Peptides against a protein of PDB entry 7RZF. Designs and how they scored, part 170

Target 1, 358 residues: chain A of PDB entry 7RZF
Amino acid sequence: PFQEEHLKQLYKIVPIKDIRNLYVTFPIPDLQKYYKSNPGHYLGHLIGHEGPGSLLSELKSKGWVNTLVGGQKEGARGFMFFIINVDLTEEGLLHVEDIILHMFQYIQKLRAEGPQEWVFQECKDLNAVAFRFKDKERPRGYTSKIAGILHYYPLEEVLTAEYLLEEFRPDLIEMVLDKLRPENVRVAIVSKSFEGKTDRTEEWYGTQYKQEAIPDEVIKKWQNADLNGKFKLPTKNEFIPTNFEILPLEKEATPYPALIKDTAMSKLWFKQDDKFFLPKACLNFEFFSPFAYVDPLHCNMAYLYLELLKDSLNEYAYAAELAGLSYDLQNTIYGMYLSVKGYNDKQPILLKKIIEKM
Target 2, 358 residues: chain A of PDB entry 7RZF as posed
Amino acid sequence: PFQEEHLKQLYKIVPIKDIRNLYVTFPIPDLQKYYKSNPGHYLGHLIGHEGPGSLLSELKSKGWVNTLVGGQKEGARGFMFFIINVDLTEEGLLHVEDIILHMFQYIQKLRAEGPQEWVFQELKDLNAVAFRFKDKERPRGYTSKIAGILHYYPLEEVLTAEYLLEEFRPDLIEMVLDKLRPENVRVAIVSKSFEGKTDRTEEWYGTQYKQEAIPDEVIKKWQNADLNGKFKLPTKNEFIPTNFEILPLEKEATPYPALIKDTAMSKLWFKQDDKFFLPKANLNFEFFSPFAYVDPLHSNMAYLYLELLKDSLNEYAYAAELAGLSYDLQNTIYGMYLSVKGYNDKQPILLKKIIEKM

## One batch from the design tools (peptide; made by RFdiffusion4, then SolubleMPNN)

Design b2_p19_2_s1 (from b2_p19_2, 9 letters changed)
Fold by OpenDDE base, seed 2:
Structure b2_p19_2_s1 (fold): chain B 358 residues (1-358), chain A 19 residues (1-19)
Amino acid sequence: as target 1 above (358 residues)
Amino acid sequence: SPWPPKPEIPEWVERVLEL
């Protein structure tokens, strides 16, 4: 375990590649025994969330960060680390202190809201989906993982332990949040901009770095992180599938799409899946407008409309992605194309959200 | 890996951090 002398440290690291990364790390207790509740997963889900009111959303809006990942990492026996990793822009490299302030503001928001059982349930449901379909998508990667997992979990639970959340433990979530404090932080900044400004060399890799104590003023600034009104908990993910039933193949199933509806305003083609046998569907819509491409003005208006529509739907994009859903919107010479793909169970919900924005 | 993605720290950074 790190002693107090190893806390509140800043490492400026020179990379070989032209990369800009920030690692905000916190020593935490070993949470392996709490795998059934997995409080680090809960916190990683929220801190790493990409939806409206998320940490990433705010940092992206400022042009400081491209990507963000949060979660626990295994260390030596008896302790773990919680890590927030971001890919920094050139501008973000100049605002690292403020980026970390925003991290602590978000963490403070999580403390203020307290543990949410519904968020835990979503994590559970997402993991259940991932577990159910992991072997169908990538069979070859399974064997090497099992060997590593056997060291940490009972044999009977090895197959499920990484995915099955069973116990909501708000006390453990709060315990981990209590470790995510400025006084417990170890920061690494990776940038070529530190070249020629380092005084240490790491023994194994020859990595050049500088280690500095974070000034008490900066620590105090982070300790006094106010609630930022821009940070919000995510909304409930309505797109998480719960029904995984595969409908039986109909005797009259055609190898090609069949016309099942023909009206003055619409034609509907349908083909049942006869190959993949997954609870997934692809919905494709072509909208025809006689006005879409009559002249350059209408063409530009149709383009602008679609861009505005895409922007208005962006709030659902991440939630849909997490749930294994995707959508696409494109202009066509006849009007517009819409595609919705993924698990079939909640596709109608996503489709309804799209239509409501149209 | 289970969702969400776990933070990946390159080994050369881990060594500097003494993780």
Scores: peptide ipSAE 0.502, ipTM 0.916, DockQ to the pose 0.574; fails the geometry check
Fold by OpenDDE base, seed 1:
Structure b2_p19_2_s1 (fold): chain B 358 residues (1-358), chain A 19 residues (1-19)
Amino acid sequence: as target 1 above (358 residues)
Amino acid sequence: SPWPPKPEIPEWVERVLEL
């Protein structure tokens, strides 16, 4: 475990590549024995959330951060780390103290709301989906990871232990949150802007860096992080599939799309899957308008309409993605293309949301 | 790995942080 002298440290690191990253790290207890409750996964889900009221949403709105990942990482024996990693913009590099303040404001919001069993249940459901389709979607990565997992889990649980959340442990969530404090922080900033401003070289990689104590005044600012009213817990993810039934192949199933509806205003083709046997569907819509590309003005209006539509759907994009749903909206020379793909069960919900915004 | 993605730290950063 890090001694107090190793805490509240800032590392300024020079990269070889032109990258800007911030790593906010916290030493935490070894949570491996708590794999059935996985409090670090719960916190990683919330801290790394991309929906409205998330940490990333606020940091993106300020133009400081492009991406954010939060979660636990294994360390040496007897301890782990919780890490918040962000990709910094050029402007964000100038506002690292404020970025970290917002991180602590979000963490303070999580403390104030307390552990939510419904959030744990969503994590459980998402992991169950991932487990159920693991072998079907990505066969190549399975064998090499099993050997590492055998060191941590009973043989009978090895296949499931990484995915099975069984126990809601609010006490363990709070315990980890209590470690996510400014007094326990170790910060790394990666930027070429530190070139020629370093005084140390890492022996293994030759990485140039500077280590500094974070000023007590900065630590105090982060300790006094108030509740920021912009931060909210995510809403329930309505797109998580619960029905995985695969319909039997129909006797009249064709090897190509069949025209099942033909009207003056619409044509519908259908093809049942005869190869993959997954509870997934692809809905593709081509909208035709005689006015979409008549002149430059109509083209610009059609473009603007789709941009506004995409912006209005951003609130659902992340939740849909987590649930294994995606949508695509494109301008075409004849009008608009819409595609909805992924698990079949909740596609009607996503489609309804799209149509309500159209 | 189950979602969310775990933070990936390059080894050269891990060594500086003594992770």
Scores: peptide ipSAE 0.503, ipTM 0.917, DockQ to the pose 0.596
Fold by OpenDDE base, seed 3:
Structure b2_p19_2_s1 (fold): chain B 358 residues (1-358), chain A 19 residues (1-19)
Amino acid sequence: as target 1 above (358 residues)
Amino acid sequence: SPWPPKPEIPEWVERVLEL
């Protein structure tokens, strides 16, 4: 465990590559024995969320951060770390104190709302999906990890322990949240802007860095982080698949798409999957409009319409992605193209959301 | 690995942080 002298530290680190990163780290107890509840995963899901009202959404809106990841990391010596990592913009590098303030405001929001069983259930369901399809999507990556996992999990659970959540433990979530405080913070800023401003060299890699105590006034500012009304818990992810039934291959299945509907206004082609046998589908829609490309003005209007449509769908994009759904919208010379891909179970929900915004 | 992605800290940063 870190002593008090190791807390409230700022590390300014010079990278070899031109990168700008912020690491906000907190020492936490060893949570390995709690793998069935995995409170760090719950918090990582929320802190790393990319939807409306998320930490990333707000920091990105300010132009300070490009990407954000939150989660637990195993540490040496019988403790873990919770880490929030962000990719900083040039502007964000100037606002690190305020970025961290927003992190503590979001953490304060999580404390105020308390642990949510429905969020745990979503994490459980998402992990179950990932586990169920792991072997089909990535056969090579599993064998090399088993040896390391055997040290931490019973042999019977080694295959599932990383994925299957079983126990909702609000007490452990609150315990981890209680460690995510300014008084426990260790901050690293990685930027070439610190070149020539460092006084230490790390022995193993020769990394140049400066270590400083974070001023008490800054710690106090973070301790007094209020509830920011822009931060909200995510809404329930309605796109998480629950039905994974694979329909049998029809006897009359064609190797090419067959025309199954032909009307004056629409043609529908269908091909059953005969190769992958996954509960996934690809829906492709081509919309034809005689006005889309009649002149440059209509072309520009069609482009603008599609951009506005994409922007209006951003609220669903992340939730869909988490659930293994994706969509694509493109202008075509004849009008518009829409593609919806992924697990078939909730595709109708996503398609309905798209149509409602059109 | 389960979703969400875990923070990837380069070893050279980990060493500075004594992680």
Scores: peptide ipSAE 0.496, ipTM 0.913, DockQ to the pose 0.565
Fold by OpenDDE base, seed 5:
Structure b2_p19_2_s1 (fold): chain B 358 residues (1-358), chain A 19 residues (1-19)
Amino acid sequence: as target 1 above (358 residues)
Amino acid sequence: SPWPPKPEIPEWVERVLEL
């Protein structure tokens, strides 16, 4: 375990590559025994969320970060780490203290709202989906991973332990949240801007760094993090599949798409999957408009319309991705192309959301 | 790995942090 002298430390690290990263780390208890509830996964899901009202959404809106990842990492015996990692913009490198303030504001929001069973249930359902379909994608990669996991889980649970959440433990979520405090923080900033400003060299990699105590005034600023009204818990993910039924192969199944509907305004082709046998579908829509490309003005208007449509749909993009759904919108020389792909169960919901924004 | 993605820390950063 880290002693008090190892807490509230700032590391300025010089990279070999031109990268800008921030690592905000917290020592936490060993959570391995709590794998059935996995409170670190719950917190990683919320802190690393990319939807409206998320930490990342706010930090992106300020132009300070590109990406954010939150979660637990294994440490030495008897403890783990919770880590928030962000990719910094050039501007974000100048605002590290404020970025970390926003992290603590979001953590304070999580404390104020308390543990949510519905969020745990979504994590459980997402993991169940991932588990159910993992084996179908890459059987060879699975065996090597199992051998490492056998050291941590009972043999009977090794296949499932990483994925199956079974127990909602709000007490453990609160326990981990109680460790995510400014007084426990260890911060690393990675940037070439620290070149020539370091006083230490790491022995194994020759990494140049400077270690500094974080000023008490900065720690107090983070301790006094208020509720930022821009932060909200995510909405329920409507796209998580629950039905995985695979329809029987029809006797008249065609090896190529068959025309099943032909009208003056629409043609529909259909091909049943005869190879993969997954509860997935690809919906492709080609829209033809004689006005889309009649002149440069109409072309520019069609482009602008599609960009605005994409922007308006961004609120669903992350939730859809988590649920194994995706959409694509493109301008074509004849009009517009729409594609919806992934698990078939909730595709109608995503398609409806797209149509409502059109 | 199960979703969400876990933080990836390069070994050279881990050594500095004594992780």
Scores: peptide ipSAE 0.499, ipTM 0.914, DockQ to the pose 0.577

Design b2_p19_2_s2 (from b2_p19_2, 10 letters changed)
Fold by OpenDDE base, seed 3:
Structure b2_p19_2_s2 (fold): chain B 358 residues (1-358), chain A 19 residues (1-19)
Amino acid sequence: as target 1 above (358 residues)
Amino acid sequence: SPWPKRPEIPEWVERVLRL
């Protein structure tokens, strides 16, 4: 357990590679016994969310952060850490205090909204999908992993314990949120900009670093983090698959795409999967326009149109990705190409969203 | 690993943080 003397510390670390990272860490109780509710996973989902109103979206809009990951990490026996990790821009490196302020504003938003059962249900459903379609692990890695898991889980639950959420525990979510406070923070900043400004060397790796106490004024600033109206909980993820039925192979199934619709304005080809037998589909659309590439002006307009379309769809991109859906939009010499891939169940929803923005 | 992405801290950073 960290004593008070180990809290409110800032570590300035010199990397070997030219990287800029911020690690905002909080000591939390050992949550291993609460694996059925996994409150750290719930918080990691929200804090690490990339949708509109997320922490990342705001920090990215300011040009301070490229990527963000939030979640729990195992520590020494009987302790865990909650960590928010960001990839810093050069500008973000100058605004670390403000970045952390925004983190505490988002955490304050989570406290104000309270635990949401629907968010837990989405986490449960996403994990169930991930478990159902888990790739076969390498035998050695799998065995070693199982051996490690046996220390924490009943034998009957070893295969599922990492994935199956069973219990909504708002009390535990609130308990973890209560540990995510400025008075408990340990911050590491990784940047080459600290080269020649360090006074310590880590014994194992020879990493040069400086440790300093975070000023009380800064801690107080973070403690007084108000609600930021830019932060919102994510909307419900409408793309999470619930139907995993695999349709039987049709007797007349062709090994190549067959023309199933032919009209003056459209042709449709279909091929049933005869190899993978997954509840997935690939939808590919080619749109033809006589104006798309008639001249440089039209080419540029077509390009700008697609960029605007992609931007307008960005609100769905992350939610779709989480649900195992993806889309791609490209300019072609004849017009536009659209691809939608992933679990077939919610593809019509994503396709409708795309069409509504076109 | 279950979704979401978990923070991956390099060991050299972990050692400094005493994680």
Scores: peptide ipSAE 0.490, ipTM 0.916, DockQ to the pose 0.596
Fold by OpenDDE base, seed 2:
Structure b2_p19_2_s2 (fold): chain B 358 residues (1-358), chain A 19 residues (1-19)
Amino acid sequence: as target 1 above (358 residues)
Amino acid sequence: SPWPKRPEIPEWVERVLRL
């Protein structure tokens, strides 16, 4: 366990590659015994969320961060870390103190809202999907992984322990949140900009770094992080599949798409899956407009329309991705193309959201 | 890895942080 002397430290690290990263780390108790509730997973889901009102959305809006990951990491026996890792822009490198302030503002928002059972249920449902399809999408060499997992889980639970959330433990969520405080922080900044400004060398890798105590004034600023009204809990993910039924292959299943609807305004082709046997579908729509390419003005208007439509749908993009759904929108010479792919159960919901924005 | 994405720290950074 880190002693007080190891807390509130800043490490400026020189990379070999031209990368800019920030690691905000917190020592936490070993949570391995709490795998059924997995409070670190709950917090990682929220802190690492990419939807509207997320930490990442705000930091991206300021041009400071490209990507963000939050979650627990295993440490030595009896100790773990919670880590928030961001990819920094050049501008973000100048605003590290403010970035970390925003992290603590988001954490403060999580404290203020308290543990949400619906968020836990969402994590449970997402993990159930991942567990159900883990073997179908990619054969993994389970043997080596299982051997490692056997050290942590009962034999009977080894196959499910990483995925199956069973117990909502708000007390454990709060316990972990109580460890995510400025007084418990260890920060690493990775940037070539520290070259020639370091005074230490790491023994094993020869990594050049400087270690500094974070000023008490900065710690106090982070401790006094106000609620930022831009931070919100995510909305419920409407796209998480719950029905995984696969319809029987029809006796008259065609090897190619069959025309099943032919009207003056629409044609519909359908092909049943005869190969993969997954509860997935691909919906493809081509929209035809006589005005789409009549002149350069209409072409530009059609382009602008599609860009605005994409922007308006961005609020659903991350939630759809998490749920194993995707959409694509493209201009065509005749109008517009729309594709919706992934688990079939909630595709109608995503399609409705797209249509409502058109 | 199970969802969500877990933070990945390179070993050379981990050693500096003494993780």
Scores: peptide ipSAE 0.498, ipTM 0.918, DockQ to the pose 0.573
Fold by OpenDDE base, seed 1:
Structure b2_p19_2_s2 (fold): chain B 358 residues (1-358), chain A 19 residues (1-19)
Amino acid sequence: as target 1 above (358 residues)
Amino acid sequence: SPWPKRPEIPEWVERVLRL
């Protein structure tokens, strides 16, 4: 375990590449024995969430952060780390203290709301989906992972242990949250801006860095993190599939798309999957307008419209992605293209959301 | 790994942090 002398430390690290990263790390107990409840995944889900009211949403709105990942990392025997990693903008590099303050404000929000069983259930459902389709979607790399898992789980659970959440343990969630405190923090900032300002060299890689104690005043600021009203728990993910029924191949199934509807205003082509046998679909829509590209003004208006539409759909993008859905919107020379892909069960919901924003 | 994404730290950063 890190001694007190190793806590509340700031590491300024010089990269070889021009990258800007922040790592906010917390020593936590070994959670391996709690794999059935996996409180670290619960917290990683919320802290790493990208929807409205998320930590990332706020930090992006300020122009400080591009990406955020939160979760547990394996450490030395008997210990783990919880890590919040962000990709910093040039401006964000100047506001690291404030970024970390926002992290603690979000963590404080999680404490105030308490553990949510519905969030756990969503994590459980998402993991169940991932497990069910893991081998079908990505056959490569399964063998190497199983070997590692065998060291941690009973043989009978090896296939499921990484994915199956079985027990809602609010006490363990609170226990981990209690470790996510300023007094337990170890911060690394990676930036070329520290070149020539370092005093240590890491032995193995020759990495130049400076280690500093985080000032007590800064620790106190983070300890006194208030509830920021901008932070909210995510809404329920309505896109998580629950029906995985694969319809039988029809006798009339063709190897190529067949025209199933032909009207003055629309043509519909359909092909049933005869190869993959997954509960997935691809919906592709091409909208034609004689006005879309009639002149440069209309072209620009159509472009602007699509950009605004995409922006208005951002609130669903992350939830859809988590649920194994995606959409694409593009301008075409004749109008607009829309694609919805992924699990078929909730595609109508996503499609409806898109249409409502059009 | 199942979702959520796990933090990936380059080994050269891990060594500095002694993770």
Scores: peptide ipSAE 0.500, ipTM 0.921, DockQ to the pose 0.603; fails the geometry check
Fold by OpenDDE base, seed 5:
Structure b2_p19_2_s2 (fold): chain B 358 residues (1-358), chain A 19 residues (1-19)
Amino acid sequence: as target 1 above (358 residues)
Amino acid sequence: SPWPKRPEIPEWVERVLRL
């Protein structure tokens, strides 16, 4: 564990590659014994959320951050870290103090709203999906990982321990949130802009860095982080699959797509899966318009329309991805292409959302 | 790893932070 003298520190680090990263780290108790409730996973889900009203959404809107990851990391025995990592833009590098302020504003929002059982349930459901299909998607990675986790979990739970959430523990969520305070922060900024401005060298890698105490005025600014009205909890993810039934292979199943509907305005081909036996589907729609490519103006209008449509659907993109759904929209020489892929259970919901925006 | 994405810290950064 870090002593108080090691808290409120800023490290300016020179990378070999031209990268800009911010690491906001917090010492936390060892949470390994609480793996069934996994409060760090709950907080990582919310802090690392990419939907509307998320921390990332706001920081991206400012042009300061490209990506954000939040979660727990193992430390020395009896100690862990909670880390928020962001990829900084050139502009973001100039606004690190404000970026961290926004992090504390979001954390304050989480404190104000309190632990949400429905969010825990979503995490549980998402992990259950991931566990159920893990072996079917990547057989090679499974055996090597089991050996590593035997160190941390009972043998009987090794297969499930990383995925199985069983207990909603709001007390543990609040306990971890209480450690995510400015007085407990250790910050690293990685940028080539610190070249020639460092006074220390790390012995193992030769990394050049400068260590500084974060000024008390800055700590106080972060301690006084107000509620930012732009931050909101995510909405319920309506795309999480719950039905995993696989329909029996039809006797008349063809090895190629069969034309099952033929009308003046539409043709429908269908092929049942005879290989993977997963509760997944691929829906592909090709739209033909005689006006799509008549002239450059129509081409530009079709392009603009698709860009606007994609923008309007962005609110669902992250939630769909988490739920194992994806969509693709492309302009074609004849019109437009739409693809919806992933677990079949909630595909109709996503398709409806797309149609409502068209 | 199970979702969500876990923060990945390069070893050279970890050493500086003494993580």
Scores: peptide ipSAE 0.503, ipTM 0.919, DockQ to the pose 0.582

